Peptides against a protein of PDB entry 5B16. Designs and how they scored, part 48

Target 1, 136 residues: chain A of PDB entry 5B16
Amino acid sequence: TPSRINHNERLEFLGDAVVEFLTSVHLYYLFPSLEEGGLATYRTAIVQNQHLAMLAKKLELDRFMLYAHGPDLCRESDLRHAMANCFEALIGAVYLEGSLEEAKQLFGRLLFNDPDLREVWLNYPLHPLQLQEPNT
Target 2, 136 residues: chain A of PDB entry 5B16 as posed
Amino acid sequence: TPSRINHNERLEFLGDAVVEFLTSVHLYYLFPSLEEGGLATYRTAIVQNQHLAMLAKKLELDRFMLYAHGPDLCRESDLRHAMANCFQALIGAVYLEGSLEEAKQLFGRLLFNDPDLREVWLNYPLHPLQLQEPNT

## One batch from the design tools (peptide; made by RFdiffusion4, then SolubleMPNN)

Design b2_p16_1_s4 (from b2_p16_1, 7 letters changed)
Fold by OpenDDE base, seed 2:
Structure b2_p16_1_s4 (fold): chain B 136 residues (1-136), chain A 16 residues (1-16)
Amino acid sequence: as target 1 above (136 residues)
Amino acid sequence: SKMEKLLEFLDKLVAE
């Protein structure tokens, strides 16, 4: 039986794939005419450690990490990396114990503080070329 | 529009 640490690393591995998959799917449907390079650019920005650490902070994982691993996470860069990994593990756990839908909802809620952006992200509105439509 | 707002958000994120 894997140790708690090994289990977290396995969840991180799974969560990394889930985060990338969800991001890819949403971008793909949101931007049907965007070339691969553009999709990849947005995906990279969304899933990079720096951004995931920001999302983790919304769950107060920074306080948790400092409490549990403070002596080993004195550097800001180390804390960011650890928080990003922890966020991935959390998403992995939600997917594993719940569903992809639950992971999607949690991820979407954390991605955006703006409810309008949450709605757009989850509902796949019209293509940017159709922005002349009101309330799009 | 909401889509325009999303694009602005993503562009800012790319720039960070």
Scores: peptide ipSAE 0.702, ipTM 0.956, DockQ to the pose 0.757; fails the geometry check
Fold by OpenDDE base, seed 5:
Order: C-alpha cells, then sequence, then structure tokens
Structure b2_p16_1_s4 (fold): chain B 136 residues (1-136), chain A 16 residues (1-16)
C-alpha cells in the first residue's frame, strides 16, 4: 500500500481535477456570453494556490498545518502552497468517499460568505441557448 | 442583481 504522503498526493491529484471541473462548469453556465479568455481568467483566479489557501483558512487548516508541520513551513508562501494542496486533497477525499454533489456543495459554501452569491453559484438557471448542451 | 454582484466578486478576485 502507498505511504500516507503518496496517498495525499493522489488525493491532491483527484481534488485538483474536481475543483477545476466544478469551477469550469459553473462559470460556463453562469456566463454564456463570456469569451473563453474571460472564463479562463476567472477560473485561474478561483483555483490559484493563494485563493485555495484562503478557502482552507475557513476550515482552520492553517492552525492544523502549523501544529503538525510548523518547522517546515517557516515562510508564508510555503504555508499557502501546503494549505492549497491540503484543500485539494480534502475535496478529493469528499468526492472519493462521498459524491461530486457533496464536493460541489462544500466548495460553493467556502467560495462565498454572501448567501446570495452561494445561491447563484449553486443554483444557476439554465440559459435558453444552453438547452442543447448536456445538463450537468 | 445577484449576477452583477457575482461578476464584481470575480473581478475583485482577479485583481488580487
Amino acid sequence: as target 1 above (136 residues)
Amino acid sequence: SKMEKLLEFLDKLVAE
């Protein structure tokens, strides 16, 4: 069996894909008139390490990381990178042991403090020009 | 609107 470190890296791999996918799908449906470059720019901003690390703080992963790995995380940039990876692993685990829906809900809750924005993000209406696309 | 607020949120995120 793989080591705990290898297992976390595998979960990060899966979680990275899930976060990327969910972000892409939501942006695609929410902004039907936005060009690819704009969609890509928003996606990059959402999934970049510094943003994911901020989301990880909402789960108090910073306290966890400093407690467990403080000596190896003396720089803020190192902590952000580690927190982002840990966040990805968490999303990967939620998807793996739960469902894509559960991962979507968790990610959406963390993305926004504003309940109105959460509602729009999680429950967007289908645009008429998107009716020919597969429903996700 | 909520959609406009979402755009503002995302634009701010891009600027960070």
Scores: peptide ipSAE 0.701, ipTM 0.958, DockQ to the pose 0.894
Fold by OpenDDE base, seed 4:
Structure b2_p16_1_s4 (fold): chain B 136 residues (1-136), chain A 16 residues (1-16)
Amino acid sequence: as target 1 above (136 residues)
Amino acid sequence: SKMEKLLEFLDKLVAE
């Protein structure tokens, strides 16, 4: 049995991919006329450690981190990095133990405090290709 | 519109 640390790192690995995938998919469908560079720019902004750490704060992961790892997180940047990793691990765990849909819903709820933005993000219009091939 | 609000949100996020 892997250590808790190794397990969390594995979950982080998975969660990183899930977060990036979900972000990519939503951006792709939300902005069908946006060029790749623009999509990539938005994706980078959404999944960067600084932003994920902010999302982690909404789950009070900062309190958890300070409790569990306070001495090692004296720098704000260290705390942000750890929180971002923990957030990824959480998303990874939700995906692993639940589903991609559950991960999507959680991520979407945390991304936006504005319910209008949540609605747009989660209920984006279908892409023309998706309309043509609904089962893809 | 909601889409415009989303774009504004994302643009602000990029600018951070």
Scores: peptide ipSAE 0.707, ipTM 0.959, DockQ to the pose 0.842
Fold by OpenDDE base, seed 1:
Structure b2_p16_1_s4 (fold): chain B 136 residues (1-136), chain A 16 residues (1-16)
Amino acid sequence: as target 1 above (136 residues)
Amino acid sequence: SKMEKLLEFLDKLVAE
């Protein structure tokens, strides 16, 4: 229905911002000496549709998409784009109904299969306000 | 180190 589509697009909008924000914050603190161009390059790589689609596959969103929208997703590029959008909507929903901290944890867990990388990403010291307001 | 591993991961991601 149009209402559901609009709601999903709104969640995508929110989720896109959350993913962008979380990525930016982590990169900013993890690499204090890296210039803006380098930070932007890493951010782009992390949040690009192709990568988010790969993260979506970890949640088996591809199977869901094919089940629900198979006829509309006849090309791989279309599927990747849809999966990325769905992933953003999911993160947006987690933030909306849960917290930024929950979105952060979920995103971090999906970003890395390697526990060492996950630990560095998630446990690196953040701004004191983020520690004080983890549920914002 | 873990940080070096992270950099390698990110560099690979950029290259893809």
Scores: peptide ipSAE 0.704, ipTM 0.958, DockQ to the pose 0.807

Design b2_p16_2_s1 (from b2_p16_2, 8 letters changed)
Fold by OpenDDE base, seed 2:
Structure b2_p16_2_s1 (fold): chain B 136 residues (1-136), chain A 16 residues (1-16)
Amino acid sequence: as target 1 above (136 residues)
Amino acid sequence: KLEKLLEYLEQLVKEA
């Protein structure tokens, strides 16, 4: 429905900001000596459509997208773009209906299959009140 | 672990 489309676009708008923000915050704290250019480069790489689409595949959004929008997603590039947008909308929805913390946890869990990388990303101190995790 | 993360990010940059 048109209402659903508009709602999804609004969620995507919000999710884009949340993904960008979370990425920025984590990079900022993880690499305190990295120049702005380096931070921006890594952020761009993390939030690019092809990367977010890869994360979306972990949620089987590719199967969902083909089922729901197959006729409009016959091209691989179109599918990747749509999956990235859908991923952003999902993060936006989690933030909207839940919290920034929940969005952070979901995003971090999907970013890395490697437990070591996941632990570093999620458990590195981002706030003075945040407790440090062992071996991070 | 942080070094491992950096290597991962560098790989993503190359794929961008």
Scores: peptide ipSAE 0.658, ipTM 0.948, DockQ to the pose 0.886
Fold by OpenDDE base, seed 3:
Structure b2_p16_2_s1 (fold): chain B 136 residues (1-136), chain A 16 residues (1-16)
Amino acid sequence: as target 1 above (136 residues)
Amino acid sequence: KLEKLLEYLEQLVKEA
């Protein structure tokens, strides 16, 4: 049987793809005149470790990480990386056990504390098939 | 509201 660590790594792998996909779709529709380079730049900024770690902090994952793994996370960069990985695993789990729509909602809610920006991000018209999960 | 969103994104880019 796979170890818990292996399971978390698999969830992280899945979550990384989900976060990147959702980010790409929203940026594509929100900024129809923005060139590929601009879209890629914003995507990179959104999914970078330090940003995902900031989102993770909203869920108090920093306190969790320090509680569970404090001695191994003495460096700020190590904590940031671990928090980002944990955030990816969380999104992966939400997608796996729930749906892409649920992952979208959670991610969007965490991206913005400003309710106006949150509403724009989550409610902007998107192609309905893009967020449809494949039949497996 | 898109302008405000752009400001948010530009700030993230600067922090990268």
Scores: peptide ipSAE 0.663, ipTM 0.950, DockQ to the pose 0.802
Fold by OpenDDE base, seed 4:
Structure b2_p16_2_s1 (fold): chain B 136 residues (1-136), chain A 16 residues (1-16)
Amino acid sequence: as target 1 above (136 residues)
Amino acid sequence: KLEKLLEYLEQLVKEA
């Protein structure tokens, strides 16, 4: 049985891939005319530590981090990195114990506070046969 | 809505 730390690191590993995958898929279908460079740029922006940490704050993971790991998180950058990792681990766990769909929903809900953006992100068809192109 | 999303993403890029 792996240690708690090892387990979280493994989940983080998985979650990183899930977040990357979901982001890639959504961007790919949402922006069919966007070149690879643009897709990659937006993906990077979405999955960067500072952004994931911001998403993690919505789950109050910052409070958890300070409680559980405060002594090791003296720098804000360290906290952000830890929160991002924790967020990935969470997504990984949701995927592992639930489904990709559940991970998608959770990730999408956290990505956007704006219901319009959330709707576009989550409800856009992710299959070529169901393609629709929202403009606004 | 897609345009709005794009604008949001551009903002994220600027923050990166």
Scores: peptide ipSAE 0.664, ipTM 0.949, DockQ to the pose 0.883; fails the geometry check
Fold by OpenDDE base, seed 1:
Structure b2_p16_2_s1 (fold): chain B 136 residues (1-136), chain A 16 residues (1-16)
Amino acid sequence: as target 1 above (136 residues)
Amino acid sequence: KLEKLLEYLEQLVKEA
């Protein structure tokens, strides 16, 4: 069994891909007339460290991070980066141990506090190939 | 609702 650190790094690697994938798919379907540049711009904004850190705060990961790694997180930017990584690892874990659907639902719920935006984001149909993907 | 989402995303872009 790999160390907890190595495991988290691997989960982060997976989660990064899952977050980017989910973001890409939703943007692609939600805005069928938007050009690639616009899609990429919105994706970047959604998956940037600052935004993911904000989502992580909704899970109170900041309290955990400061408790466990306080000495290494003296700078706000360091904390933000660490929280973003931790968030990615969490999404990776949800995908790995659960399913892509569960990751999608969790990510969507965290993305939007506004129920209207959440509904639009989550209730858009996915491509059939996505429905056929294995959970792990 | 899509327009509202776009407005939200545009705000995120400004924060990036």
Scores: peptide ipSAE 0.662, ipTM 0.950, DockQ to the pose 0.848

Design b2_p16_2_s2 (from b2_p16_2, 8 letters changed)
Fold by OpenDDE base, seed 4:
Structure b2_p16_2_s2 (fold): chain B 136 residues (1-136), chain A 16 residues (1-16)
Amino acid sequence: as target 1 above (136 residues)
Amino acid sequence: LLEKLKEYLDEIVKQA
């Protein structure tokens, strides 16, 4: 329904900001000597539709999208865009109904398959492993 | 680990 679509778009709006914020904060702390341009490069890459769509695939949103919206998603680019939007809406919903912490955890979990890297991302700069093994 | 993380992020950048 139109109301459902509008609600999802609103969640997407919120989720976009949350993803941007989380990414920015973590990058800022992870790379204290990296110039703004470098930070922006990483952020752009992380939050772009192509990448978010890949994260969305980990949640099998592609299957959901094809089931729910298949006729409108004939092009792969359309599917990626829709998946990215859906991912943002999901993050927005998690933030809205849960907390920023929950959104952070979900995003981090999907961003990194490697649990060690994930923990560095989530807990930097005070992560014990990072303190013990800097620049590794 | 930080370097490995950076390398991972670099790979994401390369995909862009």
Scores: peptide ipSAE 0.706, ipTM 0.954, DockQ to the pose 0.833; fails the geometry check
Fold by OpenDDE base, seed 3:
Structure b2_p16_2_s2 (fold): chain B 136 residues (1-136), chain A 16 residues (1-16)
Amino acid sequence: as target 1 above (136 residues)
Amino acid sequence: LLEKLKEYLDEIVKQA
């Protein structure tokens, strides 16, 4: 029988892929003239442990981690890494039990505090050149 | 708004 730890690691594995996928897709459509290097720079910054840990703080996962695992997280870097992993597992669970759309909405909601920027991120129009890509 | 969004993402990059 799989342990709870094994289950969390599997969810983290799935969530990591979902976060990277969603980030890639949104950046691709939002910046149609940005070169691959620029897209990669934004993606790396968004999905890195430091940033995901910041998003996790919005869900008060830091308080949860300190309450449940305080003695094991004496270093700031350890806490940040654990929070990022937990965030990935959460996104993985939302995708698994819900849908990609639900994961998209949750991620977008946490990524932007500004509701106007959030709406642009979530509801961007397709660029004409991107629409023509299948015809090439 | 798109420029403002880009500025926000630039700040995330700076924090990396």
Scores: peptide ipSAE 0.708, ipTM 0.955, DockQ to the pose 0.868
Fold by OpenDDE base, seed 1:
Structure b2_p16_2_s2 (fold): chain B 136 residues (1-136), chain A 16 residues (1-16)
Amino acid sequence: as target 1 above (136 residues)
Amino acid sequence: LLEKLKEYLDEIVKQA
Protein backbone atom coordinates (compact mmCIF):
# COMPACT_ATOMS: atom_id res chain seq x y z
CA THR B 1 0.00 0.00 0.00
CA PRO B 2 1.14 3.57 -0.60
CA SER B 3 2.60 5.59 2.22
CA ARG B 4 0.31 7.95 4.09
CA ILE B 5 1.92 10.88 2.29
CA ASN B 6 1.40 9.35 -1.13
CA HIS B 7 -2.16 8.46 -0.25
CA ASN B 8 -2.88 12.02 0.86
CA GLU B 9 -1.41 13.39 -2.36
CA ARG B 10 -3.62 11.10 -4.40
CA LEU B 11 -6.65 12.12 -2.37
CA GLU B 12 -5.72 15.75 -2.88
CA PHE B 13 -5.61 15.15 -6.62
CA LEU B 14 -9.09 13.69 -6.53
CA GLY B 15 -10.45 16.27 -4.12
CA ASP B 16 -9.20 19.14 -6.22
CA ALA B 17 -11.29 17.89 -9.11
CA VAL B 18 -14.34 17.29 -6.92
CA VAL B 19 -14.22 20.75 -5.37
CA GLU B 20 -13.83 22.40 -8.75
CA PHE B 21 -16.57 20.27 -10.27
CA LEU B 22 -19.07 20.97 -7.50
CA THR B 23 -18.28 24.66 -7.59
CA SER B 24 -18.60 24.81 -11.37
CA VAL B 25 -21.90 22.96 -11.52
CA HIS B 26 -23.55 24.97 -8.76
CA LEU B 27 -22.42 28.29 -10.21
CA TYR B 28 -23.60 27.23 -13.66
CA TYR B 29 -27.12 26.53 -12.43
CA LEU B 30 -27.32 29.39 -9.95
CA PHE B 31 -26.43 32.04 -12.51
CA PRO B 32 -27.83 30.99 -15.89
CA SER B 33 -27.31 34.44 -17.40
CA LEU B 34 -23.78 35.00 -16.12
CA GLU B 35 -21.08 34.86 -18.77
CA GLU B 36 -18.15 32.46 -18.58
CA GLY B 37 -15.81 35.11 -17.26
CA GLY B 38 -18.05 35.83 -14.32
CA LEU B 39 -18.49 32.15 -13.54
CA ALA B 40 -14.74 31.65 -13.68
CA THR B 41 -14.17 34.58 -11.35
CA TYR B 42 -16.42 33.10 -8.70
CA ARG B 43 -14.96 29.63 -9.15
CA THR B 44 -11.39 30.85 -8.83
CA ALA B 45 -12.22 32.74 -5.67
CA ILE B 46 -14.03 29.80 -4.09
CA VAL B 47 -11.37 27.17 -4.81
CA GLN B 48 -8.22 29.22 -4.23
CA ASN B 49 -5.94 28.25 -1.36
CA GLN B 50 -6.84 31.24 0.78
CA HIS B 51 -10.54 30.45 0.73
CA LEU B 52 -10.17 26.70 1.12
CA ALA B 53 -7.92 27.32 4.09
CA MET B 54 -10.70 29.34 5.67
CA LEU B 55 -13.05 26.43 5.16
CA ALA B 56 -10.42 24.13 6.63
CA LYS B 57 -10.32 26.24 9.78
CA LYS B 58 -13.95 25.38 10.38
CA LEU B 59 -12.81 21.79 10.72
CA GLU B 60 -9.97 22.85 13.01
CA LEU B 61 -7.42 21.56 10.53
CA ASP B 62 -5.14 24.41 11.55
CA ARG B 63 -4.72 22.86 14.97
CA PHE B 64 -3.95 19.51 13.42
CA MET B 65 -1.46 20.94 10.95
CA LEU B 66 0.45 22.89 13.57
CA TYR B 67 0.53 19.91 15.88
CA ALA B 68 1.76 17.49 13.24
CA HIS B 69 3.82 19.77 11.01
CA GLY B 70 4.49 22.90 13.02
CA PRO B 71 8.21 23.18 12.31
CA ASP B 72 7.54 23.15 8.57
CA LEU B 73 4.68 25.64 8.68
CA CYS B 74 6.20 28.71 10.28
CA ARG B 75 4.94 31.01 7.53
CA GLU B 76 1.27 31.88 7.26
CA SER B 77 1.33 31.25 3.53
CA ASP B 78 2.80 27.79 4.07
CA LEU B 79 0.12 26.93 6.58
CA ARG B 80 -2.59 28.22 4.26
CA HIS B 81 -1.29 26.15 1.38
CA ALA B 82 -1.03 23.04 3.50
CA MET B 83 -4.52 23.52 4.91
CA ALA B 84 -5.96 23.94 1.43
CA ASN B 85 -4.28 20.73 0.31
CA CYS B 86 -5.51 18.91 3.37
CA PHE B 87 -9.03 20.17 2.75
CA GLU B 88 -8.92 18.88 -0.81
CA ALA B 89 -7.66 15.53 0.43
CA LEU B 90 -10.55 15.39 2.88
CA ILE B 91 -13.11 16.10 0.18
CA GLY B 92 -11.43 13.50 -1.98
CA ALA B 93 -11.70 10.96 0.79
CA VAL B 94 -15.36 11.74 1.37
CA TYR B 95 -16.07 11.29 -2.31
CA LEU B 96 -13.99 8.12 -2.55
CA GLU B 97 -15.36 6.38 0.52
CA GLY B 98 -18.81 7.92 0.42
CA SER B 99 -20.40 9.64 -2.54
CA LEU B 100 -20.51 12.82 -4.55
CA GLU B 101 -23.67 13.72 -2.67
CA GLU B 102 -21.88 13.46 0.64
CA ALA B 103 -19.03 15.59 -0.67
CA LYS B 104 -21.58 18.11 -1.95
CA GLN B 105 -23.32 18.30 1.41
CA LEU B 106 -20.10 18.69 3.35
CA PHE B 107 -18.76 21.34 1.02
CA GLY B 108 -22.03 23.25 1.14
CA ARG B 109 -22.16 23.16 4.92
CA LEU B 110 -18.67 24.60 5.13
CA LEU B 111 -19.08 27.11 2.32
CA PHE B 112 -22.09 28.80 3.95
CA ASN B 113 -22.72 29.49 7.60
CA ASP B 114 -26.08 30.99 6.69
CA PRO B 115 -28.53 28.10 6.42
CA ASP B 116 -30.75 29.97 3.98
CA LEU B 117 -27.91 30.63 1.58
CA ARG B 118 -26.71 27.08 2.03
CA GLU B 119 -30.10 25.74 1.04
CA VAL B 120 -30.13 27.86 -2.11
CA TRP B 121 -26.67 26.63 -3.02
CA LEU B 122 -27.47 22.98 -2.37
CA ASN B 123 -30.60 23.12 -4.51
CA TYR B 124 -28.35 23.36 -7.54
CA PRO B 125 -28.04 21.30 -9.59
CA LEU B 126 -31.58 20.09 -9.39
CA HIS B 127 -32.36 16.42 -9.16
CA PRO B 128 -34.75 15.27 -11.89
CA LEU B 129 -37.43 14.74 -9.24
CA GLN B 130 -36.94 18.16 -7.66
CA LEU B 131 -38.80 21.36 -8.45
CA GLN B 132 -36.80 24.49 -9.00
CA GLU B 133 -37.39 27.22 -6.46
CA PRO B 134 -37.91 30.78 -7.62
CA ASN B 135 -34.85 32.99 -7.71
CA THR B 136 -35.12 35.07 -4.58
CA LEU A 1 -31.98 34.88 -1.42
CA LEU A 2 -30.12 34.45 -4.68
CA GLU A 3 -29.08 38.08 -4.56
CA LYS A 4 -27.84 37.62 -1.02
CA LEU A 5 -25.91 34.58 -2.13
CA LYS A 6 -24.36 36.55 -4.95
CA GLU A 7 -23.37 39.26 -2.52
CA TYR A 8 -21.74 36.65 -0.33
CA LEU A 9 -19.80 35.29 -3.29
CA ASP A 10 -18.77 38.82 -4.19
CA GLU A 11 -17.19 39.12 -0.78
CA ILE A 12 -15.23 35.93 -1.41
CA VAL A 13 -14.02 37.44 -4.67
CA LYS A 14 -12.84 40.52 -2.80
CA GLN A 15 -10.70 38.27 -0.62
CA ALA A 16 -8.94 36.93 -3.71
Scores: peptide ipSAE 0.710, ipTM 0.954, DockQ to the pose 0.834; fails the geometry check
Fold by OpenDDE base, seed 2:
Structure b2_p16_2_s2 (fold): chain B 136 residues (1-136), chain A 16 residues (1-16)
Amino acid sequence: as target 1 above (136 residues)
Amino acid sequence: LLEKLKEYLDEIVKQA
């Protein structure tokens, strides 16, 4: 329905900001000596449609999108774009109905399959780490 | 682990 589409677009708008913010904050703390250009390079790569679509695939959003919008997503590029938007809408919804912490946890869980890397991403440097350098 | 994380992010950049 038009109302659902409008709501999804609004959630996407919010989610885009949340994903951008979380990515920026974590990169900023993880790499305190990295210049702005380097931080921006990582952020761009993480939040671009192609990467977010890959994260969305972990939630099987590809199957969902084909089920719900198959006729409109005949091209791979269209599917990727839609999946990225849907992923942002999901993060927006989690933030809206839950919290920034819940959005952070979900995003981190999907961003890293390796639980050790995930823990570094989620906890460094504001939280205690289980491992010390050079093991990290 | 931080170096491994950086390497992982570098891979994402290469895929961009």
Scores: peptide ipSAE 0.708, ipTM 0.954, DockQ to the pose 0.870; fails the geometry check

Design b2_p16_2_s3 (from b2_p16_2, 5 letters changed)
Fold by OpenDDE base, seed 1:
Structure b2_p16_2_s3 (fold): chain B 136 residues (1-136), chain A 16 residues (1-16)
Amino acid sequence: as target 1 above (136 residues)
Amino acid sequence: NLEKLKEYLDKLVEEA
C-alpha cells in the first residue's frame, strides 16, 4: 500500500483530469456556438488554483490544511495551491471510489451556490461515449 | 438561465 502522500498525489493526478474533463464537457454543451478560445478561457478560469481553492473552502478543507500543515503554509499562495491540490484529490477519490456521475454532481454543487446556475450547468447531458465511461 | 451563467463565468474570467 502506498503512503498517504503518494496516494494523494495519485489522486490529484486523476482528479485534475476529471475536473478538466467535466468542465470541458459542460462548457462544450452549454455554449455550442462558442469558439475554442472562448471555451478554453472559461475552462482556465474554472480550474485555476484560485478558484479550486475557493471551492475547497466550501468543504472547510482550509481548516484541515492549516491544522495538518500549518507551518508549511505560511504564504497565502502556498495555501491556495495546497487547497487546489486537495480539492483535485477529493474529486479524484470521488470518481475512483464512486462514479463519474457522483463527481459531476459534487463538482456542480460546489461550483455554484446559486441553484439556478447549478441547474443550468447540470442539465446538459454528456455524450453517449462519456456516459458509458467505465468506473474504476 | 444560460445568460446568467455566462455572466457569472465572465466575471470569473475577469478574476483570473
Scores: peptide ipSAE 0.673, ipTM 0.952, DockQ to the pose 0.825
Fold by OpenDDE base, seed 2:
Structure b2_p16_2_s3 (fold): chain B 136 residues (1-136), chain A 16 residues (1-16)
Amino acid sequence: as target 1 above (136 residues)
Amino acid sequence: NLEKLKEYLDKLVEEA
């Protein structure tokens, strides 16, 4: 329905910001001596559609997208873009209905299959203000 | 393991 489409687009808008924010914060603290250009390069690689689509596959969003939108996603590039958007919408929904912490945990779990990398990403000291999550 | 993470991210950048 048009209402669902609008809601999904709004969630995507929110999720895009959450993914960008979480990525930025973690990179900032993980690499305190890395210049802005280096931080931006890593962030771009993490949040690009191709990478987010790969993360989306871990949630079997490819099956969902083909089921729900198959006729509109005949091209691989279209599917990849849609999966990335859907992934952002999901993160947005988790933030909206849950918390930033829950979004962080989900995103971190999906970012890395390697538990060692996941541990470093999720448990590195962050800014104290991140412990104060907005009430949504 | 930070170095390992950096190596992973470097590879991700190369694939971008």
Scores: peptide ipSAE 0.671, ipTM 0.952, DockQ to the pose 0.884
Fold by OpenDDE base, seed 4:
Structure b2_p16_2_s3 (fold): chain B 136 residues (1-136), chain A 16 residues (1-16)
Amino acid sequence: as target 1 above (136 residues)
Amino acid sequence: NLEKLKEYLDKLVEEA
């Protein structure tokens, strides 16, 4: 329904900001000597549609999208875009109904299949009270 | 492992 679509778009709007924020914060703390351009480059790579779509595939959103919207997603680019949007909406929903921490955890878990990388990303101190730092 | 993360991100950038 139109209302459901609008709701999803609103969640996407929110999720986009959450993904951007989380990515920015983690990069900022992880790479304290990296210039803005480098930070922005990493952020762009992380949050671009094709990457988010890959993350979405880990949740099997591709199967969902094909089931629900298959006729409108004949092109791979359309599917990727839709999956990325859906992923953002999901993150937005997690943030909205849960917390930023939950969104962070979900996003981090999906970002990396490598548990070592995941641990570095998630456990790097983002607050002065956090004690654990990533290994070099 | 931070360096490993950086390498991963560098590759991600290259793929973008």
Scores: peptide ipSAE 0.673, ipTM 0.951, DockQ to the pose 0.898
Fold by OpenDDE base, seed 3:
Structure b2_p16_2_s3 (fold): chain B 136 residues (1-136), chain A 16 residues (1-16)
Amino acid sequence: as target 1 above (136 residues)
Amino acid sequence: NLEKLKEYLDKLVEEA
């Protein structure tokens, strides 16, 4: 049977792709005149470990990590990396057990504390088929 | 407000 560690790593793998996909789709439609380089710059800023760790902190995952793995996370950079990975696994799990739409909603709610920005991000017109699970 | 969103993202890039 697969170990719990292996399962979490697989969820991180899936979640990483979901976060990047959702970010890409929203940026693409929100900024139709922005060149690829600009889109990539925004995407990098959104999905980098530092930012994902900040999102994870909103869910108090930092407290969870320190509680569960405190001795191994004394360094700030290690904690940040672990929180980012945990956030990816969470999004992966939401997608896996729920839907891409549910992952989209959760991610969007965490991205912005400002309700106006959240509304723009989540409700801007997107192609319906782009938010569907790809055929495998 | 798309402009407000852009400003937010610009700040995020600066902090990266």
Scores: peptide ipSAE 0.671, ipTM 0.952, DockQ to the pose 0.885

Design b2_p16_2_s4 (from b2_p16_2, 10 letters changed)
Fold by OpenDDE base, seed 4:
Structure b2_p16_2_s4 (fold): chain B 136 residues (1-136), chain A 16 residues (1-16)
Amino acid sequence: as target 1 above (136 residues)
Amino acid sequence: NLEKLLAYLEELVKQA
């Protein structure tokens, strides 16, 4: 059995892919006329450590990190990095133990405090066979 | 709301 640290790193690995995948899919469908460069730029912005750390704060992961790893997180950048990794691990765990849909819902809910934007993000059709109301 | 979303994303890009 791998150590808890190794397990978290593995979950982070998985979560990183899930976050990137979900982000890619949503951007792709939300902005059908946006060129690849724009899609990639927005994806990078969404999944960057700074942003994921911001999302992690909504789950109070900062408190957890300071409690568990305070001495190792003396730099703000270190804290952001750790929080981002933890966020990815969380998403990975949700995907692993639950489903991609559950990961999508959690990620989407955290992305936006604005309910209108959240609605657009979460309920925009992600597959041609899905019947959902269009969003603008 | 897509434009609003774009504005949000553009702001994130500035922070990247």
Scores: peptide ipSAE 0.651, ipTM 0.947, DockQ to the pose 0.850
Fold by OpenDDE base, seed 3:
Order: C-alpha cells, then structure tokens, then sequence
Structure b2_p16_2_s4 (fold): chain B 136 residues (1-136), chain A 16 residues (1-16)
C-alpha cells in the first residue's frame, strides 16, 4: 500500500492542476479585455504558496500542520509551503471525491472574505455548461 | 464590483 506521504503528494499534484485551471477559467471570463500577461500575473499571485497558505489558515490547516508535522516545520517558510501543499491536496480530494463544481465553490468561498467579490467570482457567467450547475 | 476585484488582485500581485 502507498504511504500517506505518497497519497498526499498525488492529491497535491491533482489539486495544483485544479486550482490552476479554476483560476485560469475565472480570470479569463471575468476580464475579457485583460491581456494574457495580466491574466498570467494574477493567476500566479492567486496560486502562490503564500496566498494558498493564507487560504489554508481559514480552514485551520496551520493548526493541523503543527499537530501533524510540528518538528519538521521549524521555519515559517516551511510551514507556508506545507500549508499550500496541504490546501492543494484538499482541493484535489474535493475534486476527486466530488466534482469540479464542488472544488470551484469551495475555492471561491475561501478566496474572498468580501461577499461582493465572492459573488462576482462564483456567479459571473463562465462556460455555458457551468451555468447549468447548481450553486452549491 | 469587478473593479474592486481587480484592485484586490493587484494587491495580491504586490504581496507575491
């Protein structure tokens, strides 16, 4: 059987792609006049370890990481990196066990504390197939 | 709200 580490790394791999994809799609539709360079820059900013770690804190993953890996996370940078990876693994798991829509909703809810921004991000018209999905 | 979102993203870029 695969180790827990291997499983988490695989989920992280998947989650990284899901986060990148969702971010790309939303930016693409939200800003139709924004040049590729701007889209790429904003995507990078959203998926940076520092930012994902901040999102992870909303789920108290920092406490989880300290509990599970405290001795291995003596540096703040190590903690942020681990939290970002854990966040990606979580999104990967949500996609794997649920759906892209569920991953989208979770990611969107965590991205913004501001309800107006959350509303714009989650409910702006995207691909036609996405419009048929329930707002869960 | 879209402008507000853009401003938010620009701030994220500065923090990256």
Amino acid sequence: as target 1 above (136 residues)
Amino acid sequence: NLEKLLAYLEELVKQA
Scores: peptide ipSAE 0.650, ipTM 0.947, DockQ to the pose 0.885
Fold by OpenDDE base, seed 5:
Structure b2_p16_2_s4 (fold): chain B 136 residues (1-136), chain A 16 residues (1-16)
Amino acid sequence: as target 1 above (136 residues)
Amino acid sequence: NLEKLLAYLEELVKQA
């Protein structure tokens, strides 16, 4: 079996895809008149490391990371990158052990503090697609 | 609320 580090990297890989997919689908349906360039720009802004790190702070991952890995995260940029990776791994784990719906709900809750924006994001019709779980 | 959401996204782009 892979080490804990390798397993976390694999979850990060999966979570990155889930975050990318959910972001793409929601943007696509929410903005039917927005051109591809605009969709791509907004997606990049949502999934960039610094933004995911801000979402991770809402789960207090910054406190966790500094407690567990502080000596290796002496720079803010290193902490931000690690937090983003950990956030992706968390989303990957939620998808893997739960469902895409649960991942969507968690991600949506963290994206917006504004309940009106959260409502629009989470309750917009999505494309009916079921992705096969990768082999473990 | 789509306009409000768009404004939010534009702000994120500026931070990128």
Scores: peptide ipSAE 0.645, ipTM 0.946, DockQ to the pose 0.819
Fold by OpenDDE base, seed 2:
Structure b2_p16_2_s4 (fold): chain B 136 residues (1-136), chain A 16 residues (1-16)
Amino acid sequence: as target 1 above (136 residues)
Amino acid sequence: NLEKLLAYLEELVKQA
């Protein structure tokens, strides 16, 4: 049985893919006329460690990280990287234990403080699981 | 709202 640390790293690996996938899908459907270069640029901006760390801060992961790993995270850059990784692990866990839809909802809620932007983001894409999961 | 979203994303790109 892998250690808790190994489990977190595995969840991070999965979460990284989920975050990138969700970002890609939403951008693809939201901007049907945007060229690949633009899509890739926006995806990079959304999933970069600095941005994910900002999202993690909304969950007060910074307080948690400092409490649990403070001595090892004295540098701000180290803290940001750790927070981004933790955020990915969280999304990975939500996907693993829940569903892609649940991961989508959580990610979308954290992406935008602006309710208008949140609504636009979460309206795309129309996913088959959105129609099916409420009945499961 | 799509234009607003695009503007938001452009700002994120500048921060990258």
Scores: peptide ipSAE 0.647, ipTM 0.947, DockQ to the pose 0.819

